# Peptides against a protein of PDB entry 4XPM, part 36

Target 1, 160 residues: chain A of PDB entry 4XPM
Amino acid sequence: VMLHSKNVKGFLENTLKPYDLHSVDFKTSSLQSSMIITATNGGILSYATSNNDVPKNSINEINSVNNLKMMSLLIKDKWSEDENDTEEQHSNSCYPVEIDSFKTKIYTYEMEDLHTCVAQIPNSDLLLLFIAEGSFPYGLLVIKIERAMRELTDLFGYKL
Target 2, 67 residues: chain B of PDB entry 4XPM
Amino acid sequence: DIKGTIAFDTHGNVIESTGVGSQRIEDIGDLSKVTLDAEGFAQVQGDSLLVHLYKRNDITLAVYTSA

## One batch from the design tools (peptide; aimed at target 2 F41 Q43 L61)

Design b2_p20_5_s1 (made by RFdiffusion4, then SolubleMPNN; from b2_p20_5, 8 letters changed)
Fold by OpenDDE base, seed 3:
Structure b2_p20_5_s1 (fold): chain B 160 residues (1-160), chain C 67 residues (1-67), chain A 20 residues (1-20)
Amino acid sequence: as target 1 above (160 residues)
Amino acid sequence: as target 2 above (67 residues)
Amino acid sequence: SELDELIKEGLEAIKKKFKL
């Protein structure tokens, strides 16, 4: 079964759920947003946000979406730079991972007071992007996005 | 009598923290350098606390107790 | 979760090792 637009958004919405580690009584906040964006220009193909208090089609919603567009573009730009920088690829902000024999990298970026991580969906023109509050630990965020990518095999190799 | 925990990855980034561990994130730098025994354990004397370390599968868990 | 199980196992290992 291939992922359709509605299915993708539903998937992203599910990724918003907090991490609850019962063994040590640790629980995170929900992700602020989860997005699939283009690696080419940072355009948002699908997104989900935890803020459901804003009326639909309101000016506040528009501003929120515009903010996401700005953030996605900034993160894509940083990602693009790092993908062309061997030193950055060997920094503590880069996690090389392998999923089903496909290699990709997870990058962590501080965006203002937010914690973000982004990863290219293997062999695709798409990036998966998580945005969380500053209280969300980077190590856990990396684990979260890696596990999420393992569920997106239908998008592996997707080209625009 | 566990006072808190920290779990961190091989990059020194936090996975989770609880209790006094949440106030001791700066310890990760030193804890990551501690030599573990053959089973992956170590004990380290901290500032008024004792830290119990265990590393497995690239995750280090630190448990804080009274010294 | 898988991660929670890993943490749980680690916690139990520490408790056992150091008699906590």
Scores: peptide ipSAE 0.750, ipTM 0.950, DockQ to the pose 0.848
OpenDDE base, seeds 1, 2, 4, 5: peptide ipSAE 0.749, 0.749, 0.749, 0.750; ipTM 0.951, 0.951, 0.950, 0.950

Design b2_p20_5_s2 (made by RFdiffusion4, then SolubleMPNN; from b2_p20_5, 10 letters changed)
Fold by OpenDDE base, seed 1:
Structure b2_p20_5_s2 (fold): chain B 160 residues (1-160), chain C 67 residues (1-67), chain A 20 residues (1-20)
Amino acid sequence: as target 1 above (160 residues)
Amino acid sequence: as target 2 above (67 residues)
Amino acid sequence: SELDKLLKEMLEAIKERFNL
């Protein structure tokens, strides 16, 4: 299986779009960030961030990327710990899900004032990670990432 | 008139909240314990509000109206 | 979205059931 960087980047960018539940007059902000990281080291393979006026290759962009690297590592560590903790896997912050007969788990994590969720892409060495503002409800964030993972079937079973 | 809504999942986490529902997130704990009828509905009396519940596909929607 | 459609249906079901 080949990772198509361009396609993955575009996919992640699309996940940034807000949820508009206009039927109940509810709308979220865009995700701050969306990433695919390695489950082993938390290394970022691909990422997308909400549009801003930060010039490419600027110091501000570098700092932003560095922040993402730090967050990805922290979340990876939390995920790794929880994967080895039965109690955490039965908490309200863990959602066992099944996609195309593959089992995985979605975890929600509070990162300061941010709401995050992470899930292992089924049978792979990859994690999908969403970072949102605190106003983005966790239940909705979980739904969002589950639906997104269903579109990543090409990455199912991907091993580093 | 509908004063607000809360939708929540089986873990008690919010999916959406609007109107007075946004200020009543703490109600989820009690609402999740309400026994629904055979069709998945229930109605419970709050402080000054009436809460109308319906559950489908592991999602519970609560609609708040005047009591 | 699929979720929006579901919520719409659920809301309408509540309105109908409780005459809202």
Scores: peptide ipSAE 0.804, ipTM 0.953, DockQ to the pose 0.901
OpenDDE base, seeds 2, 3, 4, 5: peptide ipSAE 0.803, 0.803, 0.803, 0.803; ipTM 0.953, 0.953, 0.953, 0.953

Design b2_p20_5_s3 (made by RFdiffusion4, then SolubleMPNN; from b2_p20_5, 10 letters changed)
Fold by OpenDDE base, seed 1:
Structure b2_p20_5_s3 (fold): chain B 160 residues (1-160), chain C 67 residues (1-67), chain A 20 residues (1-20)
Amino acid sequence: as target 1 above (160 residues)
Amino acid sequence: as target 2 above (67 residues)
Amino acid sequence: SELDKLLKEMLEAIKKKFNL
């Protein structure tokens, strides 16, 4: 069973929601973007953005999509490099995790003023990518993406 | 009389910070080295503040109070 | 959230432990 593209889009949109840790009076901003991209070339399969005030098919929409494409490519490249670097995999920016007996890694990357987090969907050719403002703590971002990825079991093992 | 909090993971990355904790992120380096008791607690002095630590599920919560 | 619940429990544990 494969997740329908529309369902994936809705899932990503839902991930944009901020964390409200009201027990300690802490609240984040919404994610700027959430994407599923290919691990091979950083191509965007699906995405959601919190800045949805751009008219469809407008120049501004195209520009925003192009920005996402660029970021996804850059992050994919960095991820690829780190996947081939044992030292980077043991840095504080890499979180080995296990989901349903599948092993994967979560990486955090600083991109300009943004905080990003990326993880390979277990045993797949896909990456889940979160882009947040710099005020979004990395530790929390990691927790967020791990828990989100647990809901993408239909994509586990997906090969292009 | 809590002045703030910091929660951080085993990598030293912030999960949340509030109050004075938001201004004391640099404390994580030292706090992560504090030896916790058998129940996972510790208390340390930090300038004019007391830091109360508790670790569970790979998360350390630091609560700052007046010393 | 699950995380919020955990933090709440941890906070309460600290309060209890140190009489805060």
Scores: peptide ipSAE 0.802, ipTM 0.953, DockQ to the pose 0.901
OpenDDE base, seeds 2, 3, 4, 5: peptide ipSAE 0.802, 0.802, 0.802, 0.802; ipTM 0.953, 0.953, 0.953, 0.953

Design b2_p20_5_s4 (made by RFdiffusion4, then SolubleMPNN; from b2_p20_5, 9 letters changed)
Fold by OpenDDE base, seed 1:
Structure b2_p20_5_s4 (fold): chain B 160 residues (1-160), chain C 67 residues (1-67), chain A 20 residues (1-20)
Amino acid sequence: as target 1 above (160 residues)
Amino acid sequence: as target 2 above (67 residues)
Amino acid sequence: SELDKLLKEMLEAIKEKFNL
């Protein structure tokens, strides 16, 4: 069973929601963007953005999409480099995790003033990518993406 | 009389910070080295503040109070 | 959230332990 593209879009939109840790009076902003991209070339398969006030088919929408494309490519490249770098995989920016007996890694990357987090969907050619403001703590971002990825079991093992 | 909190993971990355904790992120380096008791607690003196630590599920919560 | 619940429990544990 494969997730329908529309379902994936809705899933990504839900991931945009902020964390409200009211027990300690801590609240984040919404994610700027959430994407599923290809691990091979950073192509965007699906995405959601919190800045949805842009008219459809407008130049501004195109520009925003192009920005996402650029970021996804850059992050994919960095991810690819790190996947071939043992030292980077043991840095504080890499979190080895196991989901349902599948091993994967979560990476955090600083992109300009943004905090990003990326993880390969287990045994797949896909990456889940979160982009947040700099105020979004990396530790929390990691938790967020791990828990989100646990809901993408239908994509586990997906090959292009 | 809690003045703030910091929660951080085993990598030293912040999960959350509030109050004075938001201004004391640099404390994580030292706090991560504190030896916890058998129950996972510790108390550390930091300047004019007391830091109360508790670790569970790879998360360390630091609560700052007045010393 | 699950995380919020955990932090709540941890906070309460600290309060109880150190009489805060």
Scores: peptide ipSAE 0.801, ipTM 0.953, DockQ to the pose 0.901
OpenDDE base, seeds 2, 3, 4, 5: peptide ipSAE 0.801, 0.801, 0.801, 0.801; ipTM 0.953, 0.953, 0.953, 0.953

Design b2_p20_6 (made by RFdiffusion4)
Pose (drawn by RFdiffusion4):
Structure b2_p20_6 (pose): chain A 143 residues (1-50, 63-86, 92-160), chain B 67 residues (1-67), chain P 20 residues (1-20)
Amino acid sequence: VMLHSKNVKGFLENTLKPYDLHSVDFKTSSLQSSMIITATNGGILSYATSNSVNNLKMMSLLIKDKWSEDENDTNSCYPVEIDSFKTKIYTYEMEDLHTCVAQIPNSDLLLLFIAEGSFPYGLLVIKIERAMRELTDLFGYKL
Amino acid sequence: as target 2 above (67 residues)
Amino acid sequence: SNLTKDELKDLYDELYNEIF
């Protein structure tokens, strides 16, 4: 099994869109970046930006390790369930940036959102949980 | 009139804020400790501003008005 | 400027549908 590079890229581009509410006068900026990376090496499989390529590689590996350390050491952590599949959503403050990371269930892949410091964490968590519901094709993807 | 809002989750993280809500994000620590009535409502205040609380689906909404 | 329970709940439902 392999990834359909163009469609995953398109998916990540779609996850970039900001929230724009009218019930209250509230709007976020769009995500700084959205990436799928390996849980193993932190390598980037696909990404979308709304800063630079060099900067994404560094952040990705860093969040992979932070996630890896938290995932087995006996911030915020949100246990989630999707169609009886379990994963966890972590938030990490990356300098002035807000990030959410979660393992795609039973997969060797992580989904990573990078937003500005003004993007509320609770909202970032909801965005990534719903986005993961669209990634059933990637559940169980093994390297 | 409504002077501001804050919505926050069970971890106390913000989902959105407007008005004086964005200036009073620190209120969440106290607000999250408020025990709501049987229907999910409460009213509290730190100062001249009245905070109306409603919680459902693990999301608390606080709206700020005058007393 | 006190709000009723129905007013606050309607505001919540509107906000919740936009978030989700």

Design b2_p20_6_s1 (made by RFdiffusion4, then SolubleMPNN; from b2_p20_6, 8 letters changed)
Fold by OpenDDE base, seed 2:
Structure b2_p20_6_s1 (fold): chain B 160 residues (1-160), chain C 67 residues (1-67), chain A 20 residues (1-20)
Amino acid sequence: as target 1 above (160 residues)
Amino acid sequence: as target 2 above (67 residues)
Amino acid sequence: SALSKEELAELFDKLYEEIF
């Protein structure tokens, strides 16, 4: 059973929620954005963003969406390059992970002042992309996206 | 008496940091090299603070205390 | 020391549970 667009949107919105680690009194901001994009061209299939206070069809919304499109393309390009670079795959910015016997990699990328991480949904043509503020620790961001991918098993192996 | 914490992964990336730990992210490089005992514990004395280390499941927690 | 192994492990457990 494949996820409908609405279901995916809701899932992504849920991933925006911050961490609140009471044990050590640490909390993060919400993710700025969460997206599923194509690995082929970085096209956005679904996305969720924080700061939903922007009126629809406003210039600010347009700028925001355009920015997401730009970032998704840039990150996709970087991801593609790294997937073809053995050295980059062995850097501290690459986390090889295995989910239900499926292998994938999580990459962290600094985009301007933002912290991002991206991972190919196992065996699929899709990437999951998180964009967070610079205060969001990379280690935690990686954990977050790994756990999120574990909820996207329906998309494993999805080909465009 | 906890003055701060740092949790980090095997890549040396921060998972969380609080208190004085937030100001000592650079310690991760050295802390990651500390030899842990059979139970995954270690202590490192640094300047005026004592760092308590515990590692399990590829996550290291460093807790800074005054003593 | 100011923090025992048990206390440290317990703190880790709490933190771990909050993350995962």
Scores: peptide ipSAE 0.796, ipTM 0.954, DockQ to the pose 0.827
OpenDDE base, seeds 1, 3, 4, 5: peptide ipSAE 0.796, 0.795, 0.795, 0.795; ipTM 0.954, 0.954, 0.954, 0.953

Design b2_p20_6_s2 (made by RFdiffusion4, then SolubleMPNN; from b2_p20_6, 12 letters changed)
Fold by OpenDDE base, seed 2:
Structure b2_p20_6_s2 (fold): chain B 160 residues (1-160), chain C 67 residues (1-67), chain A 20 residues (1-20)
Amino acid sequence: as target 1 above (160 residues)
Amino acid sequence: as target 2 above (67 residues)
Amino acid sequence: SALSREELAALFEKLLKEIL
């Protein structure tokens, strides 16, 4: 199923869902946040967060949104640096992947106590960004974002 | 009698861990170096537990058993 | 051994189906 840009918000909300591996009795928490951001300046085009207990327009919500903005910018900066660093692209925090003949990279970044994962949507100016709790294993987070990115084919090649 | 599991990728990052496997994440370093047979299997004896390894498609599953 | 190759492979397949 192809997802259009109009459905990105709903898509991101769905990515928040945790893993529940019945085969081995392993489960994760929900993602804290899922975002589509610009690779150029880290601007948030769309986002979803599991922190829905905060009242709207509250100071806490504002702080949360501001925090997301800062994290997205920081991660974009790290990603940009790594994309220009051959050595970093060969580190254990970088996963080269191929989706339908399109090559991209998935990066994992520790942000304080959070586990984050970011990937450029193939041939686009957009990044998909997952933010999870520190208990969310990186290997699974990488798998999650790769699988999610396969559902964003409509955004492949998107240029700002 | 499965006592736990660890699944990990080629980067040594955990995919999942359960049971005793959750307490043995440090084993990944050594387990990743184990030579697998042609079918992707191996067994490694560690302390009181036997580790059963199976790798396919860049994912390794380690299952800890008592024997 | 306590866990056969077939059982291990089967568990692996189940896991794969859940994560992929």
Scores: peptide ipSAE 0.782, ipTM 0.954, DockQ to the pose 0.765; fails the geometry check
OpenDDE base, seeds 1, 3, 4, 5: peptide ipSAE 0.782, 0.781, 0.781, 0.781; ipTM 0.954, 0.954, 0.954, 0.954; seeds 1, 3, 4, 5 fail the geometry check

Design b2_p20_6_s3 (made by RFdiffusion4, then SolubleMPNN; from b2_p20_6, 9 letters changed)
Fold by OpenDDE base, seed 2:
Structure b2_p20_6_s3 (fold): chain B 160 residues (1-160), chain C 67 residues (1-67), chain A 20 residues (1-20)
Amino acid sequence: as target 1 above (160 residues)
Amino acid sequence: as target 2 above (67 residues)
Amino acid sequence: SKLSKEELEELFNKLYEEIF
């Protein structure tokens, strides 16, 4: 799979799709947001949101974008702290994973009433960030982001 | 008849929950400690429901039935 | 009613395929 920079947003939009587990009659909502941010300062490089009904240049749009910027910064800060904290890395909110011999970690964070998870794209200066409603179970959210990470091999090793 | 389900990972986090399982998330703590047989199965009698357990690939599925 | 091992495993397989 080849993922060019111009296709990143499209990829993120596809990650918004919900799970529909017909076997047990369980269905999630769509992700609220999916983002690639910098690990250095939490800057948003690309993002997709399920809330696309906000008019452009409206006050609501500005508030929405500002909210994403704030969340990305806060999560980056928490992630940075946890990456330097052995105790936090051994909590049930941290999932060590290996993709194609590259090691990374998936962290889950409560953000107000939202469920979030973040993971460093292996050997890169980038983080993948999912934001979901509180009804989205963390175990499934972790699986979702791990599966998504496996499709971002072109970004492995990306340095700013 | 199935009354509900819970699927959870090795961290005790929910993957999915349905029916009565959605109201019994607190059972995960005890269910995670149940000894499974060589094939990955177990049964646990609850207060009014029977819980059927199956674990594979670090995922445990609990199915609640009336008997 | 009581769920057999085969039925439980089948349900697991279906669920697993939907997730992965």
Scores: peptide ipSAE 0.795, ipTM 0.954, DockQ to the pose 0.894
OpenDDE base, seeds 1, 3, 4, 5: peptide ipSAE 0.795, 0.795, 0.795, 0.795; ipTM 0.954, 0.954, 0.954, 0.954

Design b2_p20_7 (made by RFdiffusion4)
Pose (drawn by RFdiffusion4):
Structure b2_p20_7 (pose): chain A 143 residues (1-50, 63-86, 92-160), chain B 67 residues (1-67), chain P 20 residues (1-20)
Amino acid sequence: VMLHSKNVKGFLENTLKPYDLHSVDFKTSSLQSSMIITATNGGILSYATSNSVNNLKMMSLLIKDKWSEDENDTNSCYPVEIDSFKTKIYTYEMEDLHTCVAQIPNSDLLLLFIAEGSFPYGLLVIKIERAMRELTDLFGYKL
Amino acid sequence: as target 2 above (67 residues)
Amino acid sequence: MTDTEKNELKTLYDELMNEI
């Protein structure tokens, strides 16, 4: 099994969109970036930006390790269930940036959102949890 | 009139904020400790501003008005 | 809270959650 590079890229581009509420006068900026990376090496499989390529590689590996350390050391952590599949969503403050990371269930892949410091964490968590519900094709993807 | 809002989750993380809500994010620590009535409502205040609380689906909404 | 205040607050909450 392999990834359909163009469609995953398109998916990540779609996850970039900001929230724009009218019930209250509230709007976020769009995500800084959205990436799927390996849980193993932290290597980037696909990404979308709304800063630079060099900067994403560094952040990705860093969050991979932070996630890896938290995932087996016996911040916020949100246990989640999607169609009886379990995963965890972590938030990490990356300098002035807000980030969310979660392993795609039973897969060797992580989904990573990078947003500005003004993007509320609770909202970033909801965005990534719903986005993961659209990634059933990637559950169990093994390297 | 409504002077601001804050919505926050069970971890105390913010989902959205407007008005004085964005200036009072620190209120969440106290607000999250408020025990709501049987229907999910409460009213509390730190100062001249009245905070109306409603919680459902693990999301608490606080709206700020005058007392 | 009055019943009016509770209804207004629930309406605001439902509207906000639909846009979330």

Design b2_p20_7_s1 (made by RFdiffusion4, then SolubleMPNN; from b2_p20_7, 9 letters changed)
Fold by OpenDDE base, seed 1:
Structure b2_p20_7_s1 (fold): chain B 160 residues (1-160), chain C 67 residues (1-67), chain A 20 residues (1-20)
Amino acid sequence: as target 1 above (160 residues)
Amino acid sequence: as target 2 above (67 residues)
Amino acid sequence: LTEEQKKELKELYDSLLEEI
């Protein structure tokens, strides 16, 4: 089944769901935002946010979207820099992973008080980006985004 | 009884923490260096707590107990 | 670690891994 834009939005919305572990008494907040952006320009192709209480077309919504655009651009730039930096690729903030024989990397970035992680969808011009509160542990965030990418096989190899 | 837990990855980043483990994130540095047995287990005596370690694959679980 | 402790720890580990 082809992943259409409508399905992508729904997928991203589902990624917002928090962890609520029962094996150990641990839970997280919902992700603040989940996005698919272009690796080239950081343009947002699809996004979801946990703050859906904002009226559509309101000033608050516009400001929120603008903030996402800013963050996506900043993260894309940082990602691009790191992809050209061998040292950064061997730091604790970089996780090389393999999904279905495709290699990619997951990066974690601190943005003010937020925890973020970004990963290139395998062999594509797209990045998956999670933005969470500072209380969301990075190790778990990495696992979350890896699991999510495994469900985006339809986007593997997507070129702009 | 379990007083807390920490799960962490090979990069030393937290996956989860509970109880006293949440207050001992700094222990990860030392715990990551502990030599595990053939089955992936270790036991480390802390200040007042005992830490039980189990690692399989890329995740280490530390369980804090009084004994 | 006793064998029982190892068993319990492994079970907890497995349970955790199933959730994440």
Scores: peptide ipSAE 0.783, ipTM 0.955, DockQ to the pose 0.928
OpenDDE base, seeds 2, 3, 4, 5: peptide ipSAE 0.783, 0.782, 0.783, 0.782; ipTM 0.954, 0.954, 0.955, 0.955

Design b2_p20_7_s2 (made by RFdiffusion4, then SolubleMPNN; from b2_p20_7, 10 letters changed)
Fold by OpenDDE base, seed 1:
Structure b2_p20_7_s2 (fold): chain B 160 residues (1-160), chain C 67 residues (1-67), chain A 20 residues (1-20)
Amino acid sequence: as target 1 above (160 residues)
Amino acid sequence: as target 2 above (67 residues)
Amino acid sequence: LTEEEKKKLKELFDKLLEEI
């Protein structure tokens, strides 16, 4: 069964949940936002944010969405740039991964005071994007997005 | 007994840090170069702390103890 | 590292892996 937009939204909302590592007593904040965007132009197909207390259709919500749109575009541009840069693909900010025989890359990007992580959904025109506070460690963020992508197999190979 | 921990990946990025480990993120550079035994363990003497290392699945866990 | 220390360290690692 293919993932519907409603299911994707719920999935992204679940990714917002923070880590609470009881084994070592380490906790993170919730993700600020989680998005699926197009790799072609950075358009947001689905998103979730931790700040859901903003009334719908309010100016604050609109501004928040606009900020997400801007960030998604910027990150898409950086991602596109790095995908054409062999050196960047071998930096500490790039994680080649394989999921079910599909190869993709996870990139980490510092966006002002935020920690971001983006990855192309395997063989698709879609990117999964996590935005977190600066306190969220990159290594853990990478693990988080990898685990998340493994649950998006229905989107593998999705072309616009 | 444990004074802190650092877990980090092969890129040197932090996965988690606690206790004194949170104040010793700069140790990752040196810890990543430590030779591990056949089972993936090592012990490194620090300034005043002992660092116990274990690596598996591209993740290194460093545990700081007094001894 | 003693065998006991290795055991404890591995156990901690395993628990960590379960959570991430």
Scores: peptide ipSAE 0.779, ipTM 0.954, DockQ to the pose 0.924
OpenDDE base, seeds 2, 3, 4, 5: peptide ipSAE 0.778, 0.778, 0.777, 0.778; ipTM 0.954, 0.954, 0.954, 0.954

Design b2_p20_7_s3 (made by RFdiffusion4, then SolubleMPNN; from b2_p20_7, 11 letters changed)
Fold by OpenDDE base, seed 1:
Structure b2_p20_7_s3 (fold): chain B 160 residues (1-160), chain C 67 residues (1-67), chain A 20 residues (1-20)
Amino acid sequence: as target 1 above (160 residues)
Amino acid sequence: as target 2 above (67 residues)
Amino acid sequence: LSAAEKAALKALFDKLLAEI
């Protein structure tokens, strides 16, 4: 299935769903937000948020979007820095992964009280970004984003 | 007889934690250094709890029991 | 670890792995 903008939006919305493990008594909250942003400028191409109780075009919606924009820029900048820092790439906050013979890295970042992770969609100018509450464990967040990226093969190699 | 669990990755980051495991996240540092047998298992005696370890696919599961 | 304990632990792991 070819990924269109609407398909991507729906995909991101689905990523918001929490883990509800039955093997062990463990459940997460929903992701706060899920985004695809540009690696160049941190511009948001698509996003989903767990807060859907805001009237459209309201001040609160605008503020929410602006907050996402700011977070995306900050994380993009940090990601860019780390991509040029060998030490950071070997830290416990960096996960080199291979998806369908494509190599990429998953980074985890603490942003205030939030747990975030970001990964470059393989060979693309795009980043996938998850933002979760601080209670969402990083190890699981990394697994989540890796699994998600495996479903975005149509975006592999996408260049702006 | 399970009192809790911790699952963690090779970076020492938590995947999940339950029960007493949630209170012993600091154990990951030591547990990650435990030598596993050929099948990926180990058993470590804690203070009052026994920790059963199994690692596969870069994930370690620690199960805390009373014995 | 006994054989039974290993089996149980592995089973739990497999269940967890299937969920994440």
Scores: peptide ipSAE 0.781, ipTM 0.955, DockQ to the pose 0.922
OpenDDE base, seeds 2, 3, 4, 5: peptide ipSAE 0.780, 0.780, 0.779, 0.781; ipTM 0.955, 0.955, 0.955, 0.955

Design b2_p20_7_s4 (made by RFdiffusion4, then SolubleMPNN; from b2_p20_7, 12 letters changed)
Fold by OpenDDE base, seed 1:
Structure b2_p20_7_s4 (fold): chain B 160 residues (1-160), chain C 67 residues (1-67), chain A 20 residues (1-20)
Amino acid sequence: as target 1 above (160 residues)
Amino acid sequence: as target 2 above (67 residues)
Amino acid sequence: LSEEEKKFLRELFDSLLKEI
């Protein structure tokens, strides 16, 4: 059974939660945003943001969404570019991973002062995108998105 | 006893850092080149700190101590 | 590294893995 949109939204909201590593006493901020976007044009299918205190349909919300749209498009473009660049796929910013026999790649991108991480949901036309503050370490962000993708098996193979 | 930690992946990216480790992110380059024993351990003497290394599952944990 | 130190590192590592 494929995930319903509301379930996906809730899932993304849960990904916003920060890390609190008690073993070493390390703590992160919450993700700024978490999104599922199309790999084809960077369109946002679902998203969650940490700043939910903005009134619905307010100008501030609209502006925030517009910013997300811009970010998603920019990251999609960079991702598309890298997917066609063998050298970039072997850089420190690319993590080949395998989930349930499906191969995909996780990319990290610096976007101004933000740390971002994006990965194609295996065999799908969808990308999972995390946006975090610059203090969120990339290695941990990669682990986070990998773990998250493992929970999105219903979207594996999804084609637009 | 522990002055700080750094955990990093095979790409040299930080997973976590604490204490003095947070101020020594630049050490990752050198630490990643350290030869580990058969069990995945190493001990490296730094300038004023001792670094204990353990690597498993493509993650390296560095623990900084005074001795 | 002593065996005790190795044990400590492994345990710390395992604890970390459980959290990430």
Scores: peptide ipSAE 0.786, ipTM 0.955, DockQ to the pose 0.919
OpenDDE base, seeds 2, 3, 4, 5: peptide ipSAE 0.785, 0.784, 0.785, 0.785; ipTM 0.955, 0.955, 0.955, 0.955

